Peptides against a protein of PDB entry 2FGR. Designs and how they scored, part 8

Target 1, 331 residues: chain A of PDB entry 2FGR
Amino acid sequence: SSVTLFGIVDTNVAYVNKDAAGDSRYGLGTSGASTSRLGLRGTEDLGGGLKAGFWLEGEIFGDDGNASGFNFKRRSTVSLSGNFGEVRLGRDLVPTSQKLTSYDLFSATGIGPFMGFRNWAAGQGADDNGIRANNLISYYTPNFGGFNAGFGYAFDEKQTIGTADSVGRYIGGYVAYDNGPLSASLGLAQQKTAVGGLATDRDEITLGASYNFGVAKLSGLLQQTKFKRDIGGDIKTNSYMLGASAPVGGVGEVKLQYALYDQKAIDSKAHQITLGYVHNLSKRTALYGNLAFLKNKDASTLGLQAKGVYAGGVQAGESQTGVQVGIRHAF

## One batch from the design tools (peptide; made by RFdiffusion4, then SolubleMPNN)

Design b1_p8_4_s3 (from b1_p8_4, 4 letters changed)
Fold by OpenDDE base, seed 3:
Structure b1_p8_4_s3 (fold): chain B 331 residues (1-331), chain A 8 residues (1-8)
Amino acid sequence: as target 1 above (331 residues)
Amino acid sequence: EVTLSWVP
């Protein structure tokens, strides 16, 4: 049996030129290249190819020293693994987000990530972004000649919001092909939530693919999210992403990513373009910089996620520019 | 060896 202590501290100076009032925000932010975290994990060999595992992980906020407390909301799982794959019990990334966020070259972190995994409809559930779930059982297959899959179910435990009686139920999974330079996957999920106190289904379909050419990597995502409401009609968003990354001088990586968010319920689009650079000072320490531009059209109010500085929206039709410069240290 | 496994 082994226990590993691990973590990341990532802190930055961040700037956005507009908030909801049209004013600039700047200061010390967190998690610009990687989410800051503290974790414990371990495994036990049970013999016969069977292993037990545990994983406990929480977010660290370096700018305020975790003023709101510490928890294991990133992951709190116990698992069994073997030739059959892996079964996990506990709060974790849902299988769809675990697989499909891997195509985001900004790793779902900072001001540059693909923002499709979002609560598009003011859903009242705690995890209406489709990223994690409580009360989750997950299963991941081995890789069979490139083919792999993951499935998950989260219990609602009769949690209610307003008249909604199944809040927090999740069912979803993906199928994938991962072989050499190629990765491709399809994910499907449904989550039960509430909007305005009324039962709502968050349906999600996501396609992802990447190819590593050695000198550069290309990655793409296609996603549809739909909050199906009994009253007021569906809230549908089609999200698209295309990105490229390349190693620079053996110690750096440059990334460029474009995303489009077509918000059908308000007939409005948002365009995001991000340039990122990571400079490795060692295997464990890096400097980074991100430059992001978000153009909202018409009624769109999306904001860049400068965590610790400003992560709110902007006025309808406004553009926002964001910058992050920081240090990432792993232990 | 800290294997930086990115977990989003």
Scores: peptide ipSAE 0.060, ipTM 0.680, DockQ to the pose 0.058
Fold by OpenDDE base, seed 2:
Structure b1_p8_4_s3 (fold): chain B 331 residues (1-331), chain A 8 residues (1-8)
Amino acid sequence: as target 1 above (331 residues)
Amino acid sequence: EVTLSWVP
């Protein structure tokens, strides 16, 4: 049996040229290259190829020393694994986000990531971004000749908001092919939530693919998120991403990623382009820099996610520029 | 990372 203590401290200097008032923001931010975390994990060999596992992981905020406290909201699972795959009980990434965010070259972190996994409709549920769920049971298959899958169900536990009586229920899964340089996946999910106190279904479909050419990697995402409402019509967003990365001099990586967010309910688009560089000083320590541009059209008010500095929106139709320069240390 | 291991 084993228990491992692990973590990442990632802190940066960040700048955005516009907030909701049109003013600049700057300071120390967190999680620009990787999400800062502290965790405990372990396994017990039960014999016959069966293992028990646990995983407890919380976010660290290096800029304020976790002034709002510490919890295990990143992951808090117990599991059984073997030749059949893995069953997990507890809060975790939902299977769809766990698989489909793997195609994001910015690892769903900092000012450069794909932002499609979002609460697009002012949903009143705690996890209406489709990333994690409470009360989750998940199952992951082994990889069989490249083919693999994951499935999940989260209990609502009779959570009510307004007239909605199943808030927090999740059902979803993915199928994938992962073999050598190729990865491709299809994910489907539905989450029960509330918008304006009324029952709403958050439906999500996501396609992802990547190919590693050795000298460079290409990656892409296609997503539709739809908040289905009985009154007021559906809130639909189509999101697209294309990215490329390449190793530099054996110690670095450069990344370029473009995303388009077509927000149908407000007939408005946003364009995101990000250039990133990571410089490895060791296996555990890196320097990094990100430069991002976000162009909102018409009624779009999206903002870059400069966590710890500014992660809010901007005025309608405004563009935002963001910069992060930081240190990542793993232990 | 720090790993503690034991035989159960």
Scores: peptide ipSAE 0.186, ipTM 0.838, DockQ to the pose 0.878; fails the geometry check
Fold by OpenDDE base, seed 5:
Order: structure tokens, then C-alpha cells, then sequence
Structure b1_p8_4_s3 (fold): chain B 331 residues (1-331), chain A 8 residues (1-8)
């Protein structure tokens, strides 16, 4: 048996040139290169190739010392694993996000990430971004010559919002091929939620792929998210991402990523481009910088996610520039 | 052992 204490403290100075009022925001932010976290995990060998596991992980906010408290909302699982794969019980990343966010070169955090995993429709459920779920059962296969899959189901436990009676139900999964430099995946999910107190299905399809050429890595995502409402029609977003990363001088990494968010319900697009650099001072400590540009067109109001400084929207059709410079330390 | 190589 083992128990491991682990974590990341990632804190930055951040700036955005526009908020919802058109004013600049700046200060100390968190989680610019990786999400800051504290966790405990462990395994027990039960013999015969069977293992028990646990994982407890919460977010750390270095700028305010977790003023709003600490919880294990990142992950709180117990598991059994073996030659059959792994079964997990508890709050976790849903299988679709677990796999498909891995193609985001900005680690699904800071001002540069792919923002497709979002609540596009003012959904009233707690996890309407499609990233995590409560009451989740997940199964992950072994890797069979590159082929692997994950499946999940989350119980709604009769959670009601307005007339919606199945809020928080999730069903989804992915199939993938992971072999050497190549990764490719297809994910499908449906989550039950509410919009305006009415039952709504959040349907998601995501394709991801990456290839590591050694000198550089390319990564891409294609996603469609639909909030299917009983009244008012579907809220559909098509999201696209293409990114490249390359090692620099054996101690650094440069990243460039572009994303397009085609918001069909408002017939409006947003374009995101981010340049990032990570400088490794050690295996555990890095300096980093991110520069992001977000161009909203027409009715689009998207904002960069400078967590701890400003993560709100901007005025319709406005562009936003963001900068983060920080320290990441892992333990 | 089945380990996920990446956790965001």
C-alpha cells in the first residue's frame, strides 16, 4: 500500500486590457500554466493483479490562501483496477473531458486554453461545462495495442431545477488510439440540465488528435456542443483548436494555439490566439509567460480566463488582450 | 495498473 501527498502551487501576475466596462484589470492570479492543487492518493495491492485506490484532490488559490475554503471537487474517487482496467466511484473528470482536454496544449487552464468545454447556454446545473460530475461511475479500459476507451455514468439523484427532474445525469465516453507519437480520440456525452427552469440536454461531440514529431508537437480539437431546450431552440457552438509546441534549448517550451468558437445561437464568432513560454528551472519549478488575444465579433462577449484577476466577459464585439507571468512549483 | 498519464 502507498499514500502520496502531492500538489502544485501556480501563481502569476496577470493583466487584461478590458473588462465588461472596458477597463483594464491587473493583479495576482492563480493557475496560469497548471491548475494549483493539493491532493492525496494511494493504492493497495489486493493480490492477483487487483488493486484498490483512492484519490482526493482540491484546487489551491495561492492569491487568497483559499479564502472560500478547501474541498475535493477536483477528484474524490475510490477505485478498483487490474487486468480488466479501472473502475472509479466518486466525483471526477468525466471520461470525455479526461481524455479530450489532454489535447489542449495549455493544460485546460490560464488565459490560453481551449474554452469549448463551457456552459454556453446559461445552464443551471453545477457542472454544465461538461468537465466533471458528481455521483460518477467511470470505467477505463486497458490499452490494447494503442486502443483504449472510457465510459461514465453520473446519477442525477432526482435533482430538480424548475420543471427539470434529472439535472446532473451524465452519460458519455470516448474511444481512442494512443501509440507512440500519435494520439487520436472521439468523445460523446449527454448531460441533463436546466435552462430557465426547463429541462435541457447538453449534447457534446469532440474529436481530438495530436502528433509528436520530436522537434514539435501538433494538437487539434473539433467540438460541437448543443444545449437542446424544450423552448427557444438549440444553443449550438462549434469549437475548433489547432496548436503547436516545441522544446527550446532543453530547458524551455514554446506553445502557440489558435481557437475558433462559432456561436450559432447568436451568429457570432470569437477567435483566440495564445503564445506561451515555459522555462524549467528544475523538474519541479518553472517560470512561465502567456500572451493571449481574444477577438469577439458581432454579439460575442467571451473573455479570457485570468483566474483570480478577471474571468468575466467583455462588451459585444470587443477584443481583449491578456498577459500572465508566473511561477509554477510542483511537489 | 491502469494509470491516466494526464490529469488537468
Amino acid sequence: as target 1 above (331 residues)
Amino acid sequence: EVTLSWVP
Scores: peptide ipSAE 0.038, ipTM 0.564, DockQ to the pose 0.046
Fold by OpenDDE base, seed 1:
Structure b1_p8_4_s3 (fold): chain B 331 residues (1-331), chain A 8 residues (1-8)
Amino acid sequence: as target 1 above (331 residues)
Amino acid sequence: EVTLSWVP
């Protein structure tokens, strides 16, 4: 049996040239290359190929020392695993986000990531970005000949918001093929939420693929998110991503990623392009830099997620440039 | 990362 204490402290100097008022913001930010975290995990061999596991993980905010507190909202699972795969009980990444964010070359953090996993409709549920869920049961298959899958269900526990009575219910999963340099996945999810106090289904479909050519990796995502309101029209976003990464001199990695967010409800697009570099000083310590440009068209107000500095929107149709330069240390 | 291991 084992218990592992682990973590990442990732802190940066960040700058964005525009906030909601059109002013620049700068300071210390967090989680520019990897989400800063503190965790405990462990396993117990139960014999016969069966293992028990636990995982407790919370986010660390190095800029303010977790002034708002510490919790295990990143993951708080107990599990059984074996030849049948793994069953998890507790708050975690939902299976769809766990698999499909793996195609994001910016690791779903900082100013460069794919932002498709978002609350596009002012959903009133706590996890309306489709990333995590409370009260989650998940199952992950083994990899058999490249094929693998994951499924999840989260209980709403009769949570109500306005007239919505099933808020927080999640059902979803993915199927994937992971073999050598190739990865491809299809994810489907539905989450019950509320918009304006009215019951709403957050439907999501995501396709992802990547191929590692050795000298470079290509990765792509196609996503549709639809908030289907019981009263009112659908709020639909089509999100697209294409990225490339390449090793540099055995100690570095360069990344370039483009994303398009076609926000149908406001007939407006946003374009994101990010250049990133990671320089490994050791196996555990890296320097990094990100340069991102976000171009909003028409009524689009998206902002880059410079966590700890500014993660809000901008004025409609405005462009935003962001920079992060930081240190990532893992233990 | 620190790992504590034992045989139960």
Scores: peptide ipSAE 0.177, ipTM 0.835, DockQ to the pose 0.887; fails the geometry check

Design b1_p8_4_s4 (from b1_p8_4, 4 letters changed)
Fold by OpenDDE base, seed 4:
Structure b1_p8_4_s4 (fold): chain B 331 residues (1-331), chain A 8 residues (1-8)
Amino acid sequence: as target 1 above (331 residues)
Amino acid sequence: EIVVSWTP
């Protein structure tokens, strides 16, 4: 049996050249290389290969000292694990996001990450980005010769918004092959939500793959997200990502990632390109820099996610440049 | 057997 206190404090100086008014924003931001977090986790050996576990994890906002409070919204699970795999009860990453965001070379945080896991339709559900769910039951298989899978179901608990009566229901899963340098996965999910007070299904399909060549790693994502509204046309986005990373001088890592977001409902594309560098001062402490460029076309209003500084949209068809320079410390 | 998980 063990209990572990763990965390990451990641804080940066960030700049974006445009907000929704066309003005620059700059200041102290958080979570530029890894999401800042504080957590407790532990395991109990129950004998016979069965283990109980718990995991409690919340986000840390180092810029304001968690002025809005602290919670365990990142993960709050109790688990049983063994030769059968792992069953989890509680709020967590949904299986699809847990697996498919692993192909993001920017760790689903800062100004560089793949932004496909998003609320594309002004969905009124709390987790309409498809990343986490409340009231979640998850199951993860062992790895069988590379093959693995994860499945999840979240209860809506009769949550209503407008005329929508199943808000927050999730069903989804992935199948994967993880063997040595290769990883490949297919994820499918459906989440029930509301848009404009009307029932809406958020359907998601994601394909991910990566290969580690030793000298460099390549990673890719293909995603379609579709908000199917009872009234009105579908809100569909096709998202694409290709990234490369390479070790530098034994103490650093360089990352380059491109993403395209083809927003079909507004017939508009956004292009994101990000260069990142991480310099390891130790196993636990790193300096980092990110440089991102986001080009919106036509009616697209996407903004870079400079958490703690500016994470909103920009004017339609405007381009945004972002910079983050920070310290990541793990404990 | 190994359970494979990842948390961003």
Scores: peptide ipSAE 0.020, ipTM 0.538, DockQ to the pose 0.041
Fold by OpenDDE base, seed 5:
Formats: sequence, structure tokens, C-alpha cells
Structure b1_p8_4_s4 (fold): chain B 331 residues (1-331), chain A 8 residues (1-8)
Amino acid sequence: as target 1 above (331 residues)
Amino acid sequence: EIVVSWTP
């Protein structure tokens, strides 16, 4: 039998020029290029092509030494896998986020990522960003000539918030084609939550695609998120992303990504553009820098996610500039 | 990554 200990420590110096008061924030932040993590995983061969597996993974906060504690909220699964694919039991990325966030060139972290996977409606559920779920059963198919799929269901366990009685229920999945330089996926999900103590459905549809030209990679996302409320109408956001990355001198990678968030409930748009560079000192250690611009229009108050420094909003219609410079180390 | 393996 084998157990693998693994992790990433990613810590940065970060700056944003505006917070909610219009003041600058700066300091030591975490997870600028990859989410810092500590994990254990292992597999057991049961014979006949059947394997058992486990995965336990938690976030690391290098700036404060995990002052709020450590948990396995990133992933805590047991699995069976074989020629039929993989079944997972436990908290994990929901199938839709696991697949569709893979098109984000900024690894769904730091000041540059696609922010479409968000709680757009002040949802009261713990995972109303559509990224993870508790009490999750997931199934992933094998790859059949490029075609693959994933499905998931999370139990609400009769969790109540106000008059909502099914909070945390998730149903969703994706279909994909992954072959050589091409990846394309369609994801659909519904999550039950509450807004203002009332039952609300978080509906999500996401399209993603990428193509690796060798000299550069292009990646894109199209997403619609709707919080369907019993009272007050739907809170709908259409999110768009287009990114490019290219290797530099065999030791580096440059990334450029644009995103648009069309927030229909407030008739307001936000534009995000991020330039990133990663310099590999080794296979395990990298230096990185990110420069991000977020332009809010009208009533939009979005902020860049400089985790550990400032991840709040800004004043309506204000623009924010963010910088991160850091070290990523994997083990 | 650190891999720990044992044989009983």
C-alpha cells in the first residue's frame, strides 16, 4: 500500500489601490498562482482492475500559519475506480466546477481568475459559489476516444435556512471532449439555497473550450448563473472569459486573460484584465507576478481577490488595480 | 510529494 503526502505553499506580497473606503491595501497574501494546500492521498489495488482510493486536502495560509485552523474542506473523499470510471463519496469540487474551472488560465486563484463561480445573490448557503459541496456523490466516466463526463448529487440532509428546507442539495454534471490539443465542455448544475430566508435555486450553465497551439494556448468560458428567488425576481449574471498563455524561454509562462461580468439584476458590467508571468526556478519552485485591472461600471462593486490582503468590494463604479509578486513551492 | 510505501 502507498500514501502520498503532497502540498503547495504559495505566498506573495500583494497590493490593491482601492478598498471599500477608497484606500489602498498591501501586505503578505496567500495563493496567488496556485491555492496553497496540504494533502494526503492513496490507492489500494483490489485486483481485477478495481482500486480503492482516498483523498484528504486542506488549504494552507502561509501568511498567518493557519490561525483559523486546518480542515479538509478542499477534498475529503473515498473512491472506487476501475474500467467503469470513478465513484467518489465525500466533500469535493462539484463535477461542473472541477471540469469548467480547468479552462481558467489563472488556476481559479489569485487576482487574475475567472470570477463567474460566485455567490452573486447573497445566498446563505455555505457553497453558493458553485465550487464544492458537502455530502457529495460523484461519478466520472473513463475517456472514450476523447469523450468523458462527470455527474454529481449532494444531499441537503434537511438543512433549513428560514423557510428553505433543501439547502445544499446539488445536482449537476458535464459532458466533455478532451483529445490532444483540444478540450471542450458543457456543464449544467442546480443548487438549492436560500436568499433572505427564502428558497432559491442557483442554476448554472457553463461552456468551456481550450486549444493548445504549442506556441500558445487559447482558453474561453461562457457562463450564465441565475439565482431564482420566490420573491424579488431572478438575479442573473452572464460571465465571459477569454485567455491566452505562452511559454517563454523554456523557463517561463506569460498569461493574459480578460473577463466580463454582466450583472443583469443591477444592469451593471465589470471588466477584468490580468497579465501574469510565472518563472520556473525548478519543477517545484516558481516566482510569479500578476497585474490585474478591474473596471466596475454603474452599480458594480466587484473587487479583486487578493487573498490574505483584501478580497472585499469597492465603491460602485470604481476601478481597482491589483499586484501580486510571490513564490510558489510544491512538494 | 513524499511517497510512503510499506509491505506487511
Scores: peptide ipSAE 0.198, ipTM 0.831, DockQ to the pose 0.700; fails the geometry check
Fold by OpenDDE base, seed 3:
Structure b1_p8_4_s4 (fold): chain B 331 residues (1-331), chain A 8 residues (1-8)
Amino acid sequence: as target 1 above (331 residues)
Amino acid sequence: EIVVSWTP
C-alpha cells in the first residue's frame, strides 16, 4: 500500500475595475491558474486485478492561511477499481462536472473559466452550481474503443429547506468518446434543491468537444441549466463556450476563450472573453497571467471570480475587466 | 508497510 502527499499553492495579485458599488477591487488572491489544495491519496492492490483506493483533498487559501479552517470538501472518497472500472463512495466532483469541465481551457479556475456550472437561481442548496455533491456514489467505466461513461447518485437523506424535502439529491451521468486527438461527451443531471423555501429541480444538459491539432487545441461547450420552480416560472440559462490553446516556445501556453451566457428569465446576455498565459519555470512551478473582460447586457449582473479579492456581481448592464498575475507551485 | 511518498 502507498500513501501520497500532494498539493498546489497558487497565489496571485488580482484586480477588477468594478464591484457591486462600481468601485475597483485589488489585492492578493488565490487559485488563479489551479485551485490551491492539500491532499492525501493511496492505493492497495487486493490481488486478482482489484484495487482499493482513498482520496482526501481540501482547498488551501494562501492569502489568509485558511482562516476559516481546513476540510476535505474537494474530495473525500474510498474506491474499488478493476477491469469493471471504478466505484467511488463519498463527496467528489459529480460525474457530469468531472467530465464536462475538462473542456474548459481554464479548468474551472480563476477569472477565465466557463461559468455555466453555476447557481443561476439563488438556490439554497450547498452545491447548486452542479460541481460536487455530498453522499455521492459514482461509477466510471473503462475506456472501450474510445467509449466511456460515468454515473452518479447522491442521497438527499431527507434534508429539508422550507417545504423542500429532497434537498441534495443528485442523479446524473455522461457518455463520452475519447480517442487520440478527439474528445466528445454528453452529460445529463438533475439535482433537487430549494428556491425561496420551495422545492426546485436543477436540470442540466451539457455537450462538450475538443480536438488537439498538435499546434493548437480547440474546445467547445454547449449547456442548458434550468431551475424548475412550481411558482414564478423556470429560470433557464443557455451557456456557450469556444476556446483555443497553443504551446509557445516549449515552455509556455497561451489560451483564448469566449463564453456567452443567455439568461432567459431576465432576457439578458453576458459575454466573457479571456486571454491567459502560463509560463513553466519547471515541471512544478509556473508564472501565469489572465486578462478577462465580462460584458453584461440589460439586467445581467455577472462578475468574474477573482477568488480572495472579489467574486461578487456588478451593477446591471455593467462591464467588468479583471487581471490576475501569479505563481503556481505543485508538490 | 505504508510507504509515505512525497510526489517528486
Scores: peptide ipSAE 0.066, ipTM 0.759, DockQ to the pose 0.140
Fold by OpenDDE base, seed 2:
Structure b1_p8_4_s4 (fold): chain B 331 residues (1-331), chain A 8 residues (1-8)
Amino acid sequence: as target 1 above (331 residues)
Amino acid sequence: EIVVSWTP
């Protein structure tokens, strides 16, 4: 039998020119190119093509040494896999986020990522961003001629908030085609939550596609997130992303990504543009830099996610500029 | 990555 110990330590110097008071913030941040993590994983061959697996992974905060503690909230799964695919039990990425975030050229990390997977409605559930779930059962098919799919269900376990009695229930899945340079996917999900103590459905539809031209990669996302409320009307956001990446000199990668967040409930838009560069010093160590600009219009208050420095909002209609320069080390 | 192996 074998167990693999693995991890990433990613720490940066970060700056944002505005916080909620209009003041600048700067310092040491975490997870600018990849989420810092510590994990354990292993597999057991059961014979006949059947395998058991486990995966335990937690986030590392290099700036404060995990002052708030350590947990396995990134992933804590046991699995069976074989010719039928893979069944997982435990907290993980939900199938929709696992597949559809793969089109984000910033890997859902730092100040440059697609921010569509968000709690847009002050939902009171623990995972109302649609990224992970507790009490999750998931199934992933093999790849058959490029076609693949994933499905998931999370139990609410009778969690109540206000009058809502099914908080944390998730149902969702995706269908995809992955063959050579082409990837395309459709994801659908519903999560039960509460807003203002009232039962609310978080519905999500996401389309993603990418194509690798060798000299460059193009990637795109189209998403609608809708918090359906019986009172006060629906909170709907349409999110769009288009990005390009290219290898540089065999040791680097440059990325450019644009996103638009059309926040229908407040009739307000936000525009994000990010330039990123990664320089590989080795297979395990890289330097990186990110430059992001976020323009809010009207009542929009979105902020860049400079984790460990400032991840809050800004004043309505304000623009924010962010910079991250850091080291990523994998082991 | 560090791989630790043992005989089951």
Scores: peptide ipSAE 0.202, ipTM 0.843, DockQ to the pose 0.721; fails the geometry check

